# Peptides against a protein of PDB entry 5JXT, part 290

Target 1, 319 residues: chain A of PDB entry 5JXT
Amino acid sequence: SLLPKKEINVYIGMSEMQVKWYQKILEKDIDAVNGAGGKRESKTRLLNIVMQLRKCCNHPYLFEGAEPGPPYTTDEHLIYNAGKMVVLDKLLKRIQKQGSRVLIFSQMSRLLDILEDYCVFRGYKYCRIDGSTAHEDRIAAIDEYNKPGSDKFIFLLTTRAGGLGINLTTADIVILYDSDWNPQADLQAMDRAHRIGQTKQVVVYRFVTDNAIEEKVLERAAQKLRLDQLVIQQGRAQVAAKAAANKDELLSMIQHGAEKVFQTKGAFGTMAEKGSQLDDDDIDAILQAGETRTKELNARYEKLGIDDLQKFTSESAYE

## One batch from the design tools (peptide; made by RFdiffusion4, then SolubleMPNN)

Design b2_p30_6_s3 (from b2_p30_6, 12 letters changed)
Fold by OpenDDE base, seed 4:
Structure b2_p30_6_s3 (fold): chain B 319 residues (1-319), chain A 30 residues (1-30)
Amino acid sequence: as target 1 above (319 residues)
Amino acid sequence: SKYEEELKKLKEEMEKKFEKVIEELEKELE
């Protein structure tokens, strides 16, 4: 029988470089961040800020002029300048040592470019599929990865491209490097490994930048998922349609952690304490803390009814 | 069931609306 997947949110502090870029993004549009634009502030402007903050949470090199250079050479700076890369680098070593194989999903094809550079730099053999990958090349990449005795350790995928019904049960670890706004897209990504034919315990690591916009993206995705489940159970299909973020919700998401980010003179959490010098005990501590927070988050949403979720979406816009 | 089909359709419509909003935003950022 297929074992239930284990899902762990991995809460990761920003690097010093990420904090600096996060501050710059907020400062550039400070009037919008403070709600000074009022009803006249465009939803588009707020969404642009959200997208820039999400880029920052993924990797600062997604911004023009952020990468050190010239010369533009891949080095340890690719890792230590992004909290997620520091954790990923340690986690992949552990996964490889365990004889596991890993799917890495992102919403951003440009992040996959950074992850390719990382794979080359570390000597990890990989496959890649994104939205631009030709159909024949997708088939070839899947076949190469799934081949018996394949030396491909990593499969890099955009979450949407991974949604194509492909079977990747030859992997047992899934890393969601970022979260989709639609929790069903992430579930579909997990289901590439967590499917009939899987013989191992599937473990899903969801990377979440702590004290940043991504916590609110995750909360919204969890709310939507719970609402979708309740709608299925109660026969009330009409309730699910309201999930598009309004301006006030976007503003609340942008404001989340902003004050603490402005007050911070360096990195966050374990990134401030150890930077790139994380050991196995630090990773275990991060995973344990993440498992606890994941249980708490799930327990919070499991108790909510449809009416509570509708109120909570309105109240979480004001908290 | 007819309900599961309607729910699937509604989810797909919501997903398409959401994807469209994200695609429009991605295009405005490019």
Scores: peptide ipSAE 0.017, ipTM 0.383, DockQ to the pose 0.011
Fold by OpenDDE base, seed 3:
Structure b2_p30_6_s3 (fold): chain B 319 residues (1-319), chain A 30 residues (1-30)
Amino acid sequence: as target 1 above (319 residues)
Amino acid sequence: SKYEEELKKLKEEMEKKFEKVIEELEKELE
């Protein structure tokens, strides 16, 4: 029988470069961040800020002129300038040593480009599928990855492209490098490995930038998932929570951790303490802390009834 | 089962609503 998947949120501090770029993004639109635009602040402007902050949480090289160069050479800077890459780099080494194979999902095809450069730099053999991948090339990539004795260690996928009914049960580790606003998209991604034919314990690592917008994205996703489950269980289909965040919710998400980011000189958390010199004990500590916080997050939402969860969504319905 | 079909329809409706929100978000960002 298929074993239940293990899901662990991996809370990761920003690198120094990420903190600097996160500050710059907030400063550029400081009036919007402070709510000074009032009712005139467009939802579009807030959404743009959210997208830029999410890019920053993924990798600072997603911004024009952020990559060191010329010369534009792939080096260790690709790793140490993004907290998620530092953790990924150590985690992949462990995963490979265990004889596991890994799916890495992101919302951002441009992040997959960075991950390709990383794979080449580290000598990891990989497959890739995104939204632009032709149907025939998708089949070829899946077949190449799934073949007996495949030397492909990593499969790089956009979350939505990976959601398309494919079987990747030859992988047992899933890394969600970022999260979808729709928790169902992430579940569908996990189900590429967690499906009939899987013989191993599937473990899902969800990367979450600590003290940043991604914590609020995760909380919102968890809330929505719980609401969806309760609505399904109670047959109350009409309470489809407006999936769109209202302006106030977006503003609150943008403001989350902003003060601490402005006060921070250098990197956050373990990235400040160890930088790129994380060892196996540091990774174990991050994973253990993540498992604890994951349990706490789930326990918080498991206790909430539909009426409690609707209050969070209903304020978005009347404006 | 009828329940599984209703559940599937509900999921599909939720996905469509979410896709519309994302499309609106993407259009607002262009």
Scores: peptide ipSAE 0.017, ipTM 0.372, DockQ to the pose 0.010
Fold by OpenDDE base, seed 2:
Structure b2_p30_6_s3 (fold): chain B 319 residues (1-319), chain A 30 residues (1-30)
Amino acid sequence: as target 1 above (319 residues)
Amino acid sequence: SKYEEELKKLKEEMEKKFEKVIEELEKELE
């Protein structure tokens, strides 16, 4: 029988470089961030800020002129300049040592380019599929990964490209490097490994930048997922359509953690304490803290009814 | 079961509605 998947949110501090870029993004549009533009701020402008902040949470090298150089060489700086890469690097070493295989999902094809450079730098054998991958090349990549005795350790996928009916039950670990606005897209990504034919316990690690916009993206996704579950249980298909963030919700998401980011010099959380020198005990502590916070997050939404969740999308904009 | 098929169909309809919202958000970002 298929074992239930274990899902763990992994809360990760920003590197010093990420904090600096996060500050720059907020400063560039400070009037919009402070709500000074009022009703005149376009939803598009707020969405652009959200997108830039999410890029920053993933990797600062997604911005032009962020990569150190010349020379532009792949080195340890690719890892230590992004909190998620520091945790990923240690986690992948552990996953490989235990004889597991891993799917890594992102919303951003340009982040997969960085992850390819990382795989080459660390000597990890990988496959890649994104939205631009031709159908034949997609089949070839899946077959190469799934073949008996495959030497491919990592499969890099965009979340949407991975959602398209692929069977990847030869992997038992799923890393969501970032989250989709649609929690169903993330579930579909997990279901590539968590499917009939899986013989191992599937573990899902969801990376979440702590004290940043990604916490609010996660909360919104959790609220929506619970609402979707309740709507399905009640047979009321019509309620799910209010999923688009309004301007006030987007503004609240942008403002979340912004003050602390402006006040902070250097890195955040475990990245401030240990930097890139995380050991196995530090990773265990991060995973245990993440498991606790994941249980707390789930427990918060399990008690909420449909009416509470519909109000909470409006009230979380005022706290 | 017929209920599982109806639940699957409802899930797929909800997913399609959400994909449209994402597509609209993506078009606003382009």
Scores: peptide ipSAE 0.017, ipTM 0.357, DockQ to the pose 0.010
Fold by OpenDDE base, seed 5:
Structure b2_p30_6_s3 (fold): chain B 319 residues (1-319), chain A 30 residues (1-30)
Amino acid sequence: as target 1 above (319 residues)
Amino acid sequence: SKYEEELKKLKEEMEKKFEKVIEELEKELE
C-alpha cells in the first residue's frame, strides 16, 4: 500500500544579500508599497512587485548585476547569498547519506539554472526538465533518472513541466523550492513521486522564506486548497471562480514583513546567527519548527468553513 | 462525476489564466 506523504513547510530566513535586495525592491516602488498610489495603482504594478519579491526569496542572482564578479565563477557565495540554498545544501547531504533520491521543483527556470551550477559545483549528478525541454529529451531524462541503478541523484523540474503526468517514483524526497499560486500545481508535482509504484515514505519539503511575501503566498494557497476541498464536498462550484488576488490582497501581501525588512541590518533568523555555518542540529531545529508551524497552519484551515474562508479573504485585505 | 469534470475544467481554465498573466508579467520584466 502507498504510505501517506509527509509534508513539512521549511521556514527559512533571508541572507543579508536577500534582505538588501528585498529592501531595494520595496524602496523602488515605495509609494505603491505604502498604498499612496490609491486608485492610480495598477494591479499589474503590484503583481510585478510580488514577482520581484518572490525572485528575491528564491535567489538574489535572479537579478541582473547581483552576482559578484568579475570573475564570474561558481563558489560558496552561490550558497550563502540565499537562505534556501544554505538549507538545501545541508539537506541534500543528509538525503544522499540516507540513500534517498530527490525531486526539486521550482516555478522559475532561471532558478533551475542556478541549481544546475550548484549541482556541478557540489558534484551532484542530475537530470533537468523545464518548459523548453523537447518531448524526446524529457523521455530520455525520465528514463535516465528512473533506470535501475541510476547514478542521477537529483531531478530538477519546473513545477509546470513536472505536472505532465510523468512517473518519478524512483525518488522518495520532494523539495518544493518555491510554491505555486495554485496549490494543485504543487500537489501534482508531489504526485510524481507519491504515486502507485512508490515503495518508500515520500517526504515533501516546502521551502518558505520566513517574514516575507512567500508566507502570504503559502497562506493564500492553503486557503484556496481548503476552499477547493470544501467546494468539492458541498457541491458549490461557484466559490472557486474568485481565486484571483485583488489589489488590496496583493498590497497586504507586499506589506507583510516589509517593516521588519527595513529595520533589519543583515540576515534573518538562523541565517543571522549561523549563516552558511549551519550544522545538523540547526537543520533539525529548522525542520522541527517547520513541522510545528505546518501543523498549526493546517489546523487553522481545517476548522474553517466556506463562509469563514470567504470572510477571511475579505478581512485579511482590510487589516 | 459530472461535477468533478466541471471542477477539473474550471481549475484548468484558472490555471491557464494564471499562466497567461504570469507569462505576460515575465515578459514585462525581461
Scores: peptide ipSAE 0.015, ipTM 0.378, DockQ to the pose 0.011

Design b2_p30_6_s4 (from b2_p30_6, 14 letters changed)
Fold by OpenDDE base, seed 4:
Structure b2_p30_6_s4 (fold): chain B 319 residues (1-319), chain A 30 residues (1-30)
Amino acid sequence: as target 1 above (319 residues)
Amino acid sequence: SAREEELAALKAKMDEKYKEVIEEIEKELE
């Protein structure tokens, strides 16, 4: 029988470089961040800010001129300049030592380019599929990864490309490097490993940048998922429309953690205390804290009714 | 079953309401 998947949100602090770039993004559009734009602030401008903040949460090298160089060489800076990479680097060593194989999903093909450079730098054998990958090359990559005795440890996928019904049950670990706004896309990604033919316990690690916009992306995805469940249970489709991102909700998401980011000198959380020198105990602490916060988040949303979700979305626009 | 079809139709109607916002956000991530 297929074991239930274990899902853990891994809350990760920003590196010093990420904090600097996050501040720079907010400062560039400070009038929009402060709500001073009023009716003149376009939804498009707010979406652009959200996109830039999400890029920052993933890796600062997604910005032009952020990578140190010339020469542009892949070294330890690729890891220590992004909190998610620091955690990923330690987690992958543990996963490999356990004899597990891993799917890494992202929304951003450009992040997969960084992850390829990382895989080459660490000597990890990998496969890649994104939205641009030809159909034949997708089949070849899947077959190479799923081959009995395959030496491919990592499969790099865009979440959408992973959504195409492929079977990757030869992996037992799923890392969501970022989250989709649609929780169904992430569920579909998990279902590549968590499917008939899986023989191991599937564990899903969802990376979430702490004190940043990604917490609000996660909350929104959880709200949508809960609303989907409630609508299925109650037969009331009409109520779901209110959870769509409006300008005020996008503004609230941008503002989340912004003050603390401006007050922070250096890195956040464990990244401030140890930088890139995380040990196994630090990873265990991060995973344990993440498991606790995941349980709390789930418990919060499991108790919410449709009316509560409608109220919550309206109240979060005023906080 | 008729109930599964009704639930699927209800889910589809809900997803349609989020579609515009999701598509806008998703287009910017490409």
Scores: peptide ipSAE 0.053, ipTM 0.608, DockQ to the pose 0.010
Fold by OpenDDE base, seed 2:
Structure b2_p30_6_s4 (fold): chain B 319 residues (1-319), chain A 30 residues (1-30)
Amino acid sequence: as target 1 above (319 residues)
Amino acid sequence: SAREEELAALKAKMDEKYKEVIEEIEKELE
């Protein structure tokens, strides 16, 4: 029988470099961030800010001129300049020692390029599929990964490419490096490993940048998922109209954690305490804290009815 | 079953309401 998947949100602080870039993004559009511009910012402008903040949460090298150089060499700076990479680097070592195999999903193909450079730098054997991967190359990559006795440890996928019904039950660990706005896309990604033919306990690690836009992306995704469940249970399609992110919701998401980011000198959270020098005990503490916060988040949304979700305005970060 | 098809159709209608926002965000991720 297929065991239930275990899902853990892994809350990660920003590196010093991420904090600096996050501040720069907010400063560039400070009038929009403060809501002080009497002209309602265009939805497009707010979406662009959200996108830049999400890029920053993933890796600062997604911005032009962020990578240190010349010379442009892959080194430890690729890891310590992104909180998610620091945690990923330690987590992958543990996963490999356990004899597990891992799927890593991202929304960003350019982040997969960084993850390829990382895999080469660490000597991890990997496969890759994104939205541009030809059908034949996709089949070849899947077959190579799923081959009995395959030495491929990591499969790098865009969440969209993962949606195509692929069977990757030879992996037992799923890392969502970022979150989709549609929680169904993330569920479909998890279902690549959590399917008939899986013999191991599937564990899903969802990386979430703490005190940043990604907490609000996760909250919105959890709200949608709860709404989807309630609508399916009640058989009433009409209720789902309010869950699309409006301008005020996007603004509230951008404002979340902004004040604390502006006040912060250096790195955030666990990255401020240990930086890149996380040990196995630090990873256990991060995972345990993440498991607790995940249970609390789920318990909060399980209590919400349809009427509660319809009234749920994302609280302003200033309330 | 007819009920599974109805639930699938309901889910599809819900996803369509998010489609505009998701597509706008996703175009910037490409």
Scores: peptide ipSAE 0.024, ipTM 0.510, DockQ to the pose 0.011
Fold by OpenDDE base, seed 5:
Structure b2_p30_6_s4 (fold): chain B 319 residues (1-319), chain A 30 residues (1-30)
Amino acid sequence: as target 1 above (319 residues)
Amino acid sequence: SAREEELAALKAKMDEKYKEVIEEIEKELE
């Protein structure tokens, strides 16, 4: 029988470079961030800010002129300049040592480009599929990854491209490098490994930048998932109307952690303490803390009724 | 059942609204 998947949110601090870029993004649109634009601030502008903040949470090199150079060479800076990469680097080493194989999902094809550079730099053999990958090349990549005795350790996928009915049960680890706004997309992604034919315990690591926009993305995704469950259980259609992030919700998400980001000199959390010098004990501590926070998050939402979820979407409009 | 179909239709409408928001967001990323 297929074992239930284990899902662990891995809460990761920003690197110093990420904090600096996060500050710059907020500063560039500070009037919008402070709500000073009032009714005139477009939803589109707030969406753009959210997207830039999400890029920053993934990797600062997603911004033009962020990569150090010339010379533009892949080196340890690719890792230490992004908190998620620091954790990924240590985690992949463990995953490989245990004889597991890993799917890495992102919403951003450009992040997969960075992850390819990383894979080359570390000597990890990988496959890649994104939205631009031709159908024949997708089949070839899947077959190459799934073949008996495949030396491909990593499969890099965009969450959407991974959603298309692919069977990747030869992997037992899933890393969601970022989260979709739609939790069903992430579920569909992890179900590529957690499917009939899987013989191992599937473990899903969801990377979440701590004290940043991604906590709110995760919270919104969890709210939607709970709402979807409650709608299925209660049969009430009317709850669907609040699923789209309104302007005030987007503003609240942008403001989340902004004050602390402005007050912070350097990196966040474990990144401030150890930077790229995370040891195995630090990773264990991050995973344990993540498991605890994941249980707390789930327990919070599992108790919420439809009326509670409707209130949560209303109270965030008045603070 | 008619109720399962109604729930599926509701889920589809929710997914469509989220898809629209996501697509709007992604068009700004490209």
Scores: peptide ipSAE 0.097, ipTM 0.680, DockQ to the pose 0.011
Fold by OpenDDE base, seed 1:
Structure b2_p30_6_s4 (fold): chain B 319 residues (1-319), chain A 30 residues (1-30)
Amino acid sequence: as target 1 above (319 residues)
Amino acid sequence: SAREEELAALKAKMDEKYKEVIEEIEKELE
C-alpha cells in the first residue's frame, strides 16, 4: 500500500546578503510599502514588489550585479549567500547517505540555473526539466532518471513542468524550494513521487523564508486549500474564493516582516547564529521546529469554517 | 455520482479562476 506522504515546512532565515537585498527592495518602493502614496499604488507595482521579494528569498544572485565578481566563479559563496542553499546543501548530503533520491521543484527557471551550477560544484548528477524543455528531451530525462541503477541523484524541475502527469516514483524525497500561489500546483508536484509504484515513505520538504513574504504566500496557500476542502465537503458553490489578491492584501504581505528586516544588522535566525557552519544537529533542530510549526499551522486552518476564512480575507486588510 | 461530478466541476472552475489570477500575476511581472 502507498504510505501517506509526510509534509514538513522548513523555516529558514535569510543570509546577510538576502537581508541587504530585501531592505533595498523595500527602500526603493518605500512609499508603496508604507501606503503613504496618496495615489492608489497600481496592483502591478505591488505584484512587482512581491516578485522581487520572492526572488530575494530564493537567491540574491537572481538580481543583476549581486554575484561576486569578476571573476565569476562558482564557489562556497553560492551557498552561504542564500539561507535555502545552506539548508539544501546539508539536507542533500543526508538524503544521499540514506540512499534516497530527490526531486527539487521551483517556480523560477533562473533558480534552476543556480541549482545546476551548485550540482556541478558539488559533483551531484542531475536531470533537468523546465517550461522550455522539448517534449522528446523531457521523455529522455525522465527515462534516464527512472532507469534501474540510474546514477542521477537529483531531478530539477519547474513546478509547472513537473505537473505534466509524469511518474517519478524512483524518488522518495521532494523539495519545494519555493511555493506556488496555487497549493494544487505543489500537490501535483508531490504526486510525481507520491504515486502508485512508490515503495518508500515520501517526505516533502517545503522551504519557507522565515519572517518574510514567503510566510504570507504559505498562509494564503493554506487558506485556499482549506477553502477548497470546505467547498467540496459542503457543496456550497457560492464561496467566492476571492483568489484575486486585492491591493490591500498584497500590501499587508509586503509589510509582513519589513520592520524586523529594517532593524536587523546581518543575517536572520539560524543564519545569524551559525551561518554556513550548520551541522547535522542544527538541521535536525530546524526539521523538528518545522514539523511542530507545520502541525500548528494545519491545526489552525483545520478549525476554520467558510465564514472564518471569508472574514480573515477582509480583516487582514485593516492591520 | 452526480454530486461528485458537480464538485469536480466546481473545483475545476476554481482551479481555472486561480490559474487565470496566477497567469495575470505572471503577465504583470513580465
Scores: peptide ipSAE 0.023, ipTM 0.465, DockQ to the pose 0.010

